# Peptides against a protein of PDB entry 7UQJ: the designs that were tried, part 88

Target 1, 160 residues: chain A of PDB entry 7UQJ
Amino acid sequence: PELYQNFNITPPRGVLFHGPPGTGKTLMARALAASCSSDERKITFFMRKGADILSKWVGEAERQLRLLFEEAKKHQPSIIFFDEIDGLAPVRSSKQEQIHASIVSTLLALMDGMDNRGQVIVIGATNRPDAVDPALRRPGRFDREFYFPLPDVKARFKIL

## One batch from the design tools (peptide; made by RFdiffusion4, then SolubleMPNN)

Design b2_p13_8_s1 (from b2_p13_8, 8 letters changed)
Fold by OpenDDE base, seed 2:
Structure b2_p13_8_s1 (fold): chain B 160 residues (1-160), chain C 160 residues (1-160), chain D 160 residues (1-160), chain A 13 residues (1-13)
Amino acid sequence: as target 1 above (160 residues)
Amino acid sequence: as target 1 above (160 residues)
Amino acid sequence: as target 1 above (160 residues)
Amino acid sequence: REYYPPLTVEIPP
């Protein structure tokens, strides 16, 4: 958040980190959360995994998302990090559409319902941006995408 | 790579990276791969996600694992990184036992079949080491476990 | 650690992580420390920030560095991570030369004084490798350098 | 119902 203010950039409501596995998406989200916290302004970091929301909270996933956003708003400035957001909001395929559609609809409504002044940033991480419902990638949602390229294997090779 | 040599430790055929999401397990595995290659000795890094192997290769998962190990052996020195290995080899629960048992059995056989002199290291990453089949955690397999703690919040503060 | 032995690479006494801010250098150093610790062989991770050493320990910085290296040697195998090492060992500019020269000289002596068999690895992180005293980048010191590329610059711009 | 509390990592300052 403070990183955003210092650059005079209105924080996106949602930021999509995408790139190959192990490119540091989750690491970056955590580092951003840490970098945006000062002694004066602690940022609360909420982390959820998309697959965990679907598997652990079958039928309650919507309620858990609402509670997560409420808790993040209560503890603002805050970051909500969805790891593997493609697991939560997969591209709509017919056979599982209804359950996923409701969760996606809830997430969309929660992101749309965030006040522009809310110090809540949502970061989604995916290895497959094309596997994320396009509705999440629209303006006011995950309208910012960050490609995490493979750290050049050669560049890492000079290290060790 | 060089960090391991100084410790006079015989390389485990398998190393289990475990810890909370976003602790950098995947980044570390990639960094290790990259750090172990020099201009003289390039390490080939093979990355697979446990969930991808189960979902994309239903019925071919065993063959794909065999091909992966053959390719890794062909391109030695190599690292095989299994991200979310708990997705590939979950703790055996009764209802899905047969498909998972076959994949786990194949992975066990592949790890046991690696020559001790083989320059192939297998790294498994999990958020839940207790969700990994205990048979994978035995000597000669993932016999070394690395806990990736949440970078201590205080410790994160010295990072920024 | 074991990945390094398998590749017959003598570990550098020092490894320099360099790259733009927020590329995960410090998180990588922590993950390396965690990944080098096994149940059998816990690696002790010592973290210091270059700016903290200069600001908090004016006149004692040399003593604090010596104590740090002694403690790291006592708790070997160990990693000493210097975050923002350019703050500790800036490129010699005339006006502040004497204080920095003494600290740099002490760090050089400590790195040179490590037994080749000492299981102490020093990792320096900087955003500006060209701002690090070239004397630290010589063989037997920070003789290996790791470039952490920006995750796509466009990506970082949407966060900031 | 194991309430997995949010891994609210208060990333302190």
Scores: peptide ipSAE 0.000, ipTM 0.207, DockQ to the pose 0.067; fails the geometry check
Fold by OpenDDE base, seed 5:
Structure b2_p13_8_s1 (fold): chain B 160 residues (1-160), chain C 160 residues (1-160), chain D 160 residues (1-160), chain A 13 residues (1-13)
Amino acid sequence: as target 1 above (160 residues)
Amino acid sequence: as target 1 above (160 residues)
Amino acid sequence: as target 1 above (160 residues)
Amino acid sequence: REYYPPLTVEIPP
C-alpha cells in the first residue's frame, strides 16, 4: 500500500508478476508484503495457488474466492497473492474449461467489485503470461505487469 | 554438497549476500542452512537481524554477539545469519555511530577469533553493500560476496 | 559452493524443499544452482513443475521424465528441480490416480537408477510435504528434507 | 502438444 502511496499512482488493483519459473515472483510478492508491513502498518498477506483453487475448492472455489476477497477487505491493508494464476487454467477438458471459466469470471467480478479506495492489492504470479486469461489483464484488474526475467545467470558468481 | 566438493576452496568464514531487496538473500541463507543439514549432520542455524542487534540488545549487543558466536561454536556445524547486516549501521548520529563502531568492532573480533577449524559460517545479508563497513569485507571476515541481482529488471516497468 | 565442501556428506540424490508457499523454495533451488556454478564448473539447471508434468505431458510424462534425467546426466553436473512436486498428485479421480501412480513410479525408478557417481541432484519443492508420496521420501530418493518456514518465524530452527 | 523445450537455463559460470 504505502509503496504505492508515495507514487502518486493509483494503487493497481491487480499486478501480474510474470517470468520464467523460480525468478522469485512468489518471493517478491512476500517481500513486498513484508516490506510494506511496518510496526505501524501491518499488511495482511493472503496467498492462494491457482491449482489449489481448482483442486481443493472443487465446487466451492467461487465461494472461497468471495470469502478471500471479503477477508482481505476486512483486514486492510492487504495483499492477495495468487501464485500460479495460470493454474486456474484447467487441463484442456471441456468440463474443466467451464469450471475454469466460472472461477475466472468470479475472479474478474471480484476484482471489478473492488472499490478503488480499498487498500487491497491483488498480485498474480505466472510463469505463462500467455496462459492468463486476457480478461484478467485488462484495466481495473491485473492492469500492471512485472516481468521477472531469469536472473541473468551470466552474473559471474566470481567467488573470489 | 558435491557441487561444492569439487571446489578445493577453503570455506569462507564469512559470506556477504548482497543485492536489491526481495532477491532472496534471507531465503538463500535459510535454505543453505537447511540444505547443509542432513539426518547425519544437523546444521544449527542462528539468525539475527542487524537492526535487532541495535534495538533489542541496547547496551547488551556485544555480549549477545559473543553469546551467539559461543553458541554457534558449541552447536557446530552452524551458520550465523545476519539479516540486514547494514542495519548494524545506525541512523547518522554521533552517539549511535560510536555504538555501531563498538558493535562492528566486536563482530570483527569475533570473526577474526574464529579458528579455521570451526564449522561456523557467518552469512551477512544486505541490500546496501556500500553500507557494510569495509572492515567486515576483508579477508578472514566476509571475504566472499554473492550478488543477488534483481531478476534482470529488463522488464520495462512501462507503467502505462 | 564451499558451505557444502566441509560437510563430508554424500550429496543427497534428492532434496525435498518443503514449507509454506512463497518461502522461496524455487528461488533457493535456482540460487543453489547459480552459486554452485562457477566459470570452471557450469551447473545445468533443469526445472519442471509437478502440475506441468501431468498437464503438458499427458501420455508422454514418463518419456519426458526419462529424457529429463538423461539430459541431466548428459549435462553433469546438473540439478533437476521439480517445483510443486506434490502437483504430481492428481485431482482425486481413479484414472488420474493411475496416471499419477505411473508417473511417480517412473520418477522413483529414475531416482533409484541414478548412479551415486552421477553429479545430478534432484530438488523437489512442495508446500505440502504430506501430499508427497512417502515412497519419494525414502533413502536414495528425496532422503533429505528442508523446511522453509515463513519468514516471521521467530522460532528457533531446531533442525531436529 | 507443444514441446516446451527444457528451459535449460545454462547457468553460465
Scores: peptide ipSAE 0.000, ipTM 0.217, DockQ to the pose 0.050
Fold by OpenDDE base, seed 3:
Structure b2_p13_8_s1 (fold): chain B 160 residues (1-160), chain C 160 residues (1-160), chain D 160 residues (1-160), chain A 13 residues (1-13)
Amino acid sequence: as target 1 above (160 residues)
Amino acid sequence: as target 1 above (160 residues)
Amino acid sequence: as target 1 above (160 residues)
Amino acid sequence: REYYPPLTVEIPP
């Protein structure tokens, strides 16, 4: 609420940052965390990589997601930033491993279970928005999407 | 030479960008590529993720590295940006799979084999500089290191 | 009001983002727009480059500024982001072209004419805060300034 | 456990 009460925005449970690699999605998420933190109110920024949750926490990814959301709730106001969320929540296909389906289902449930009064914001970043499970892009989840264009290379040339 | 002739810097064969995640390492590498690109001389920017080279090119990672360096040489002036280079070249341990050892050895050889007259710059980015094989941090390889501090959180906090 | 009621900040009519090139000023402005947009309240983000307004709208820049502010008012809550605002509003000098003086005067009038109850935020970004007309940096205009430090400038200079 | 320390972003007053 407050971070978004500060924006008078019905806090999206999630924001999807998408755009080409190196467009500053992660930097932006950190900058948002910074701009929403005050001396009076520190925002806790949790960063995880989608592929790291799958690869480092094989068989425990669901538990780690639950713990992450609980920790974020404990340290509210907080931002959970999933970098490369397409690595965590690939598009559900008939060939999708049961593990991925379970992790996606857990993430969906965690996003759905976020108390609208919770000061927890979830930011997903991807280079491939179409590789993210459409269920995550529904209202109450990552229902806001922000395209990070390549800094117009021409625009950067004027900086020099 | 020229990219660094423009900087009057003895061209490091490699530059290591290290610092916390989301400090703009990739953004800086792209900015450097952009700033070194003129209307007369386009710099070709090759971006690879360390973990992607291992995961997507299992069994062909060495060949893909060779091809990458050849392509970069063909399209000089060029920048090869390895994002998460710690995923490509983890510290050599007794537990390191033979595959990783071979890939690291190939990368070392490719960096050593870069003709000092080549307009190919290699930038490695990592959140964990100590997780990068020390052999890559030797002179003639990633012999220059740049710390990307968190954008002074204090400076962005003036926005609130 | 609301965007700034959320920040407990007396809504500046304008915020000046200043700092070296590539520090994420534009990126931050977009993220603020993003974070301020809800499913219930979409923030309209207007982006213009200062130099583009001068170069593309020669002889019509004043009209285009008026239209921009009217459109932003029509689509409130909104953010008007002027990238490279020093290109639009250079410091008034005896050598300043009459065209620039008129554009600056129009921008001043538009910022002064923004109803404090209007949900229109103006963000100016510059690499050269001292190149911005001091009249724009007065209370009720760009009266809040945020420095975007270089990711360690020392790190950029070591690549050079 | 590679503890990515929670980035506490402290906004100055």
Scores: peptide ipSAE 0.012, ipTM 0.319, DockQ to the pose 0.063; fails the geometry check

Design b2_p13_8_s1 (from b2_p13_8, 8 letters changed)
Fold by OpenDDE base, seed 4:
Structure b2_p13_8_s1 (fold): chain B 160 residues (1-160), chain C 160 residues (1-160), chain D 160 residues (1-160), chain A 13 residues (1-13)
Amino acid sequence: as target 1 above (160 residues)
Amino acid sequence: as target 1 above (160 residues)
Amino acid sequence: as target 1 above (160 residues)
Amino acid sequence: REYYPPLTVEIPP
């Protein structure tokens, strides 16, 4: 409840941050984690890159996802942030089918298995929302999407 | 001496940056590396993610840490930045004990083995300072801590 | 042609972003990718860390680089961003010679093999341009360099 | 082959 109140969002299981690269998706995910952390209630923030889960854990990626979700549940309130989630869960029609299919199926099952009463939010960031398996973008999974527009070129030069 | 003068800090072996995710710890570590680099005195900046040392170098992580510290010493003045140091050196009471224990012990030994006259600063960044092994937070290791408060939500939206 | 027009740059095969750490090189690379993406023409952005290619793919790094360039060519217009490229392609005179030499040779060959008519830009980011193999900094490779100065300390505190 | 130094452009902060 409180985690979701701090997000000012009805409890999504998953939030998809999408937009052009360097629009601050990772920064925003971290900012949200931080803004939802009060001095009294620290939110545990887990970050994984999609491609890192695939490449580091060929054959164990499914187990690592399960462990990640279990750890997030143990340390709730928590945020699981998947940076470059399209690297983890590419559209099923891509020829790298079999290994990705099992990881996607595991992620789907983990998101479906999240009790809505838990204080675990999943944030996926992608530059290519259409490259993410549509099954992940369904209600009860990444059912909210936030578009990160390109800051005006002038706004980015102010960050430099 | 001069590296520490540029930090305006009495020579800490290690500085722990902690605060909510996306409070700019990595950015600040990089900024400090940069601000301490004069045109005349380039600081060599080494960056490692804690979880990357664990996952990439299962069985060699200790050697990689030693090599990193040796390289930093060769290229002094230098900064070793550990992003997500809680991923490298979790509290010893966590069940993933054995492999982590050896890496933590190696990091402790490397920090203890730093001659205070060397121009090597270690910066650890974490979102969870309490998840870092308390042995690392002792005097002569990460004996200075900088809290990165949440920038006001308004300040972060100016970065986007 | 159009990708290079969107960069407002004569077609470099490679652009080297260099400057002190946290000067926004990664942010700028992403911003450029984004600014060159129109609603009608999405640029595919590939990001790799130099050290990640070395460490994750000991023995396969060459193949992974080839696959990355092939994927970038398939998804053109595209940007390949190498963060910390000095970690991938250190100066050949460094004693870690043999494994790095083959990866550097592969990267050189891939950059040389880019048809200038292709819509693939390579951006390398480094804190240490002098630590990058000079062979990569030659015309037809990373033949343009952008220096990212330290933002005034005051400007960085506004990002925090 | 004449090595032309790379064009360095300073990006203002």
Scores: peptide ipSAE 0.000, ipTM 0.151, DockQ to the pose 0.027; fails the geometry check

Design b2_p13_8_s2 (from b2_p13_8, 8 letters changed)
Fold by OpenDDE base, seed 4:
Structure b2_p13_8_s2 (fold): chain B 160 residues (1-160), chain C 160 residues (1-160), chain D 160 residues (1-160), chain A 13 residues (1-13)
Amino acid sequence: as target 1 above (160 residues)
Amino acid sequence: as target 1 above (160 residues)
Amino acid sequence: as target 1 above (160 residues)
Amino acid sequence: IEYYPPLTVEIPP
C-alpha cells in the first residue's frame, strides 16, 4: 500500500500475490489489512479460500461471491482476500469448464463493477499464477502481481 | 529445536499447527525450518499441500507419502510440512472414507515408523483441527498442537 | 503500501514491525517487498540482520549502513529490511554505548536524509520494541509501528 | 454461512 503511494502508482483494485507455498502471501494480506486499519478507521478483512467457495457452495458460488463483494462494500474500507484464488478461478481449459466459467465470469463482473471510489481492495493469493484465468490478471482486476519468492535460505535464518 | 534442548523436552515428531486461515501457520513452519538451518547444518524443508497430494496423485498418494518420508530421512535433518493436512487426512466419517482411510493409515504408519533418532520433524497445518483424524493427533504423531489464533484485530493492527 | 494510498495516508519512510519472535515480521517484510514488485516494476529488496551488521562489520557498520542506503537509493524503488533492528540500534543505556551510539546516529541520519521523493522504504523488525532507540521511532523514521502478536500463547507453546 | 467473522483489522494510529 504505502509503496504504491511512494511510487505515485494508483492502487490496484486487485492485487495478485503469487509465489511458492508458504512465502507468506496469506500472512501478508492479513498484515496489510492490519496495517491499514486504525482505531478510527477500521478495515474490514474478508477472507475466503478459493477451493472452499467451490466445494462448500456448489451451485451457489456465484451468489456467495456477490454477497462477499456486497458485504465488503457495505463495510468499506475493506479487503477481500482470496486465498488460493486458482482454486476459485482455474484456467478455462480445465475439463470442469462450465462451473468454473460462471464463477470466473461472476468474479470478473464483480471486480469490473467496483467503482474507483470504492474502498475495497481485492487480494488474490496463488502458488500458481499460470493457473489463474488470464482474464483476472488484466487491468482493473488483479492488475498488480506480487511475487513472493522463497525467502532465500539466508533470509530464513534471520526470521527466527 | 534449541528451546527443546534448553528445556530437556523431547522434540515432537509431529507438530500440528491449527488456527484460522492466514494466521501464519505455513509461514511459521518455513521460519522454523529456516531458523534451524545454518550454513553448516542445512535443514531440508519439504512442503506438500494435503489436497494437492490427493488431487495430483489419486491412487498414488500413499506412494508419494512414502517417497516424501524417505526423501526427508535421506536429507535429514529435515522438516516435512503438510499444509492443510485436513485435506490429506480428513476424519474417517467423511463419505470418501476408503481413499482417505488408506492415506491416513499410510501417514500414521510413516509417523509411527520414524525412529526417535531421526532428525525429521513433521509439521501439519490445518484450519480445522477437528477435521483431522484424531489418530494423527495422538502421542508419537502430531502430539503437539499449536493454535494460531487470528492475531487479534488489535494485534494485527500492530503489524503495519 | 497500496492501502496507504487508498486511504490518502502518506506512506512512512520507516515501518517498525514488532512482536514476539516467530510472529512473521521477517516474512511480512519479504512479502511486502514481493507485493510491491511487479514484472514491470521490480522493487529491490535489501535485507540485513541488525546483529550481523554489528558482528560482521565491527568498525565498518556505519559505512555498511551508508552503502546499503546508497545501494537502495540507486536501485529504487527499494525496501531496506532490518531484521532484529534492536541488535543494530539498542537503547543507549546499554553498556556498549559508544559503538552502538555511532551506528544509531548513522541510521538516524540516513533515515532523516531520505528525501520524501525517494522510493526507499525502511522496514525494521524487532522482538523488543522497547530495546529500539526511541529516536528511531519518531516521525520521519520508524513512525509506523506494527505489532505482530503471538498467535495465542497456546500456539507458540506447541510450535517449539 | 460460516461467516468467518470479518476480521476487522484496526491499525492502531
Scores: peptide ipSAE 0.000, ipTM 0.302, DockQ to the pose 0.062; fails the geometry check
Fold by OpenDDE base, seed 3:
Structure b2_p13_8_s2 (fold): chain B 160 residues (1-160), chain C 160 residues (1-160), chain D 160 residues (1-160), chain A 13 residues (1-13)
Amino acid sequence: as target 1 above (160 residues)
Amino acid sequence: as target 1 above (160 residues)
Amino acid sequence: as target 1 above (160 residues)
Amino acid sequence: IEYYPPLTVEIPP
C-alpha cells in the first residue's frame, strides 16, 4: 500500500522503465526505493540483470525467479528490479522459443501470482520496450511505462 | 554521411573509447547518438557487452555478431556500441586462442565488410586499450581513439 | 606507498565500498584511481565483476584471479576493482561450499600474499557487505569499509 | 548450478 502510494500510482504489478541505456533507469529505480524508505520502513531492493539470469543460471532460471519473488515477498516492502529485462524475456522468435518460453512463462506466472495487497514492486528496465515480450506489458504485469529520455547533450556534458 | 558529419570525423569504421571505467564512455556514446538524432532521423543504438557475447552465446557468438551487424545495417543510421570490447576481443594469448580467434576474426571481417557509405558507426569501449586485439585498432576498424580521462575529483563529487 | 598516501589510509590490502547500487561505488573507485594518477605515474585500473568471474570462467576462476593479481603486480601502481564482490565471495552457505570455497580461498590467499610494499589496491564493491564472506573482511584484506549513502532524491534528480 | 543469494540491497533510508 504505502510503497505504491509513494509511487503515486494505482498499484502496478510492474513498471517498465524504458529508454536509451544510461538515462538513469537504474538510478531512478534506486531513487524511488530510497524515497519510499522511511526510518521505520526499509525497502529491500533486489537487483537482477535479465541476461545474467539466463546465462548464470542455465537450467535453473525458473527456480531463481521463484526464489527471487519469494525473497521479495518475505522482505516486504520490496522492489524487484530487472535490469535489461529484454535479455530475460525477449520477444519470442521461433528458434529460441523453448528456453525463453519457460522463463517468460514463469515470470508471467510470478507476476500474476502477486497479490495486489503485497508490497512488492517489480521494475523492469529496458533500452528496447519493443524487444520485451508483449505478454509482460499486459495489464497486471508491466502495465505502467516510463520513458527515460536522453538528457540534452548540454546537460550530459555537465554530468561528464 | 550525416552521422559521420556530425562526428566531424572522416567516417571511421570504428571508434575506440578508452579510459577508466565510469568515465562516461557509455554515456558519451549515447550522447553522440542523441546529438546525431534529429526528429526526422532517429539513430538506432545497439549495445552489446563484449564478455556477454562470449558467455551468453557460447558457440553462437559469430552468428550473433553477424546478426548484430545485419540489424545495424537494416536500421541505418545506427550505432553499434560494444561495451567492454576487451572482453570480446582480448589480446590473443596462447591458451584461449581458438574460440577468441574465431570471434575476433568474425568481428574483423564484419568491420572490414562495412561499406564506408553505410551509416553504421561502431564504438568500442574499453578500460584497457592495450587489452584489445591490435588487429581491431588498425585502419578501417577502431582507428580513432578517444581517451576518457577521469574528471577531476571535485567534479565527480558533484555527480555523486 | 604514494597510492596509499593519496588515499590517506594506512595501506589497506583491500577496501570495501558498500552501499545501495548506483551510489557511485564504481565511480568513486575510479575517481580515486584518477586522483592518485599523476602525469608521471599512471595507475592501471583492473575491473572485474564478481559474478562474471564465476560465470564466465567456470573451472578457471582461480587461474583468472591469479592472473589478475599478477597483472596488477606487473602494472604497479594499480587498482583491482571487484564490482559486486558478493557475487564472487558470497557468505558460505552449506550447499554451495565447494566451488565457492576454492575461489574464496584463492582470493584470500592472493590478498594475503600481497606484499604491503606493493602498490596494488584492491577495492571490492558490494550492495550487501553482510553477503561478503567474513574472511574477506578481516585485517589485511578488506579491512577498510566505506559506506556510500544514497544521495538525497533532490541531488539525484539533478544527475538524471 | 551455484545459487548465489540474490543481491539484496537494503536501501537504507
Scores: peptide ipSAE 0.000, ipTM 0.221, DockQ to the pose 0.080; fails the geometry check
Fold by OpenDDE base, seed 2:
Structure b2_p13_8_s2 (fold): chain B 160 residues (1-160), chain C 160 residues (1-160), chain D 160 residues (1-160), chain A 13 residues (1-13)
Amino acid sequence: as target 1 above (160 residues)
Amino acid sequence: as target 1 above (160 residues)
Amino acid sequence: as target 1 above (160 residues)
Amino acid sequence: IEYYPPLTVEIPP
């Protein structure tokens, strides 16, 4: 919340961090959470791994997502970080298991249901933004995307 | 601890981490502290925010800095990390409050007063290195600077 | 480079970063690589995911490990970072596939074969240190371990 | 002396 307020940027409801593995997406999300938490206004940081939500909570994943969002709302200002969000919300296909379609639909509904006045930021991290359901990348959801490039081998930190 | 011994570099008394917001400066400093603390030789990590020292300790900021440095000396090996150090030590100007000038002068004196044999490292992080008093950037103070680039779009780290 | 010289710590050949998911292990390794690379002495950072070495290079994983270590030696000073190293070197069991046992044995040999004068640091990151073969955790291998705690909900870092 | 400022990551159970 504070980070976005300071920059006069209306925080998107969701931010997609994308880039190759090890580019620091998960880090950045955590660093952002840390940097936004002041003594006066602590940000509560919630972290989930997309694949873990699917694999550990078969049949309850929808409920777990709802609980996560309610808990984040209860602890505002808060950040929900989904690591490997492509594992949670893969592109919709005719071959997609009905379970995945339900979870994606629930996540969409939860993101849409966030009141714009809510101090809940959702960050999704993925190595494959094109593997994320395009419906999640629409305005009011993950409508901002940050590319985490591989840091270049040749980028000489000019230590001046 | 171990990574740096191999590089035969005399540690500066101070290191300035600079770069745009969200480039991981604060995290890097914390990471360095973690990596330097072994089971046998733990590094004590002290963190302060530059703006907080000014805002929370009006009239006592000088004393708080002195206490911080003494505590760091007492708990050697130690790292003092100043996040947003440009808030603590802005460039001296005729319009600068006398309080800021005093705090900067105290920080200069504390950094100069560190015995070269002391295992106290000072790390300053800033988004605006040019907003830091040049006196802090002299040899024996923050005499090494690490630029934290925005993960440049072009910088393909060939992770071979 | 400089931070470690002050601490008189002989760098282990390998460092194990362990702690719950999302504690910043991968980040820390990258941050360390970035911090150690100066204009004059750049550290080459190699990153591999343990599970990827097993899954992508079935039957060639041993060769790929050897190539990785030779490339790291060629590009000294260098860091080899294994993310999810428990996926590469799980605890040896009677039920463990012979392939995993071979890869673990190769990694052991490669770590043992690092000349102590070599500027190659190996960092392994795991969420389950007890799932890493204890042979890797011996002196001269991953003989230093850094716990990355969950940022505890209740742990008010009393930044004293 | 807590070495790292905890990112208050409440991971709900």
Scores: peptide ipSAE 0.000, ipTM 0.195, DockQ to the pose 0.063; fails the geometry check

Design b2_p13_8_s2 (from b2_p13_8, 8 letters changed)
Fold by OpenDDE base, seed 5:
Structure b2_p13_8_s2 (fold): chain B 160 residues (1-160), chain C 160 residues (1-160), chain D 160 residues (1-160), chain A 13 residues (1-13)
Amino acid sequence: as target 1 above (160 residues)
Amino acid sequence: as target 1 above (160 residues)
Amino acid sequence: as target 1 above (160 residues)
Amino acid sequence: IEYYPPLTVEIPP
């Protein structure tokens, strides 16, 4: 939050990290949480996986998302990191699509319901930005996207 | 290991990981240690931070570096990882410059004193390669450098 | 390449990366692929997610695993990285348990069927090592485990 | 001894 205040930038509610797998999206989110946190001002980092939301929270996913956002708001400044937010994407079954659609709808509502004044940042990471629901990529949600390119493989190869 | 056996290359004594913060330099060093370790042949991973060498080891930094290299040699195969090796760089005080110069000189001597037969690899990580003493970046020391590119920073700046 | 040669270590067929989420397990696997590859000797990096194996490959998961291992063998030296290998774990439905058990059995067979002479390394990443089938954690499979601890956030603060 | 992992490389097919 201090980092954003100094930039006079309205803190993005949602940031989408996208790029090839292992480009450091998850690492970056954690490093951001760490770099934005100080001894005086700790940032609470909440992490969830898209697949865990679908699997561990079967039937409670919506409630657990609500609780997550409430907890993040209580522990602000906070970052909610959704690793593999594309894992919220349905498996090709209509019933999973419905469950997914419900979870995504809940996430949309939670992101929309965040006060602009709240020091809660949501970071989604995906290897497949096209698999992220376009509704999540709209203003007030994941309205900011960071491409994580591959490290130039050749440069690493010459050195080791 | 099979992958590396086929390359018949002389192990670098020192590898410098450089690139913007949160690009996974520290992370890489540790999991190189991990991946090189087997059940039969564990690699001992020693981690130090540049700033900790200056702060925690005030007056003993040189001794602690010597002990670290001795311990690494005893526990070979081993990796010594200096996270934020640029944190060995002085803050702009002449007294800290002298302490830094002494610590850097000790590190240089320790890297030069490694037998080519020793299974000790030194990895330095920095966000500021230009803040790393050029003497450390010479052959027989950190003579191999890996750039860890930012995920597209421009996208980050538009978003943050 | 150089690092492992000096270690005379039999390459593990399977390496399990485990630790808290966002400790960079995925990131590591790729950077290992990068560090092990050269201009002359490229390592082919294959990446799959445990959840994608269950979801995208519904009814073809076994075939796709077989194809993956065949392709990895054709493009050796290669790394197969299973991100979230714990995502091969069943959701609490008996039908999914059967599909999971079949996929795990196929993976076991594929790992067991790797020639010791093959330059194929399998890396599994999990946040939940206890959710990985114990059969996968046996010798000749994921017989080497690497713990990725959380960055002590406090330690980062003292150093930044 | 704590371990951490590095950034991604796409190896083209």
Scores: peptide ipSAE 0.000, ipTM 0.226, DockQ to the pose 0.037; fails the geometry check

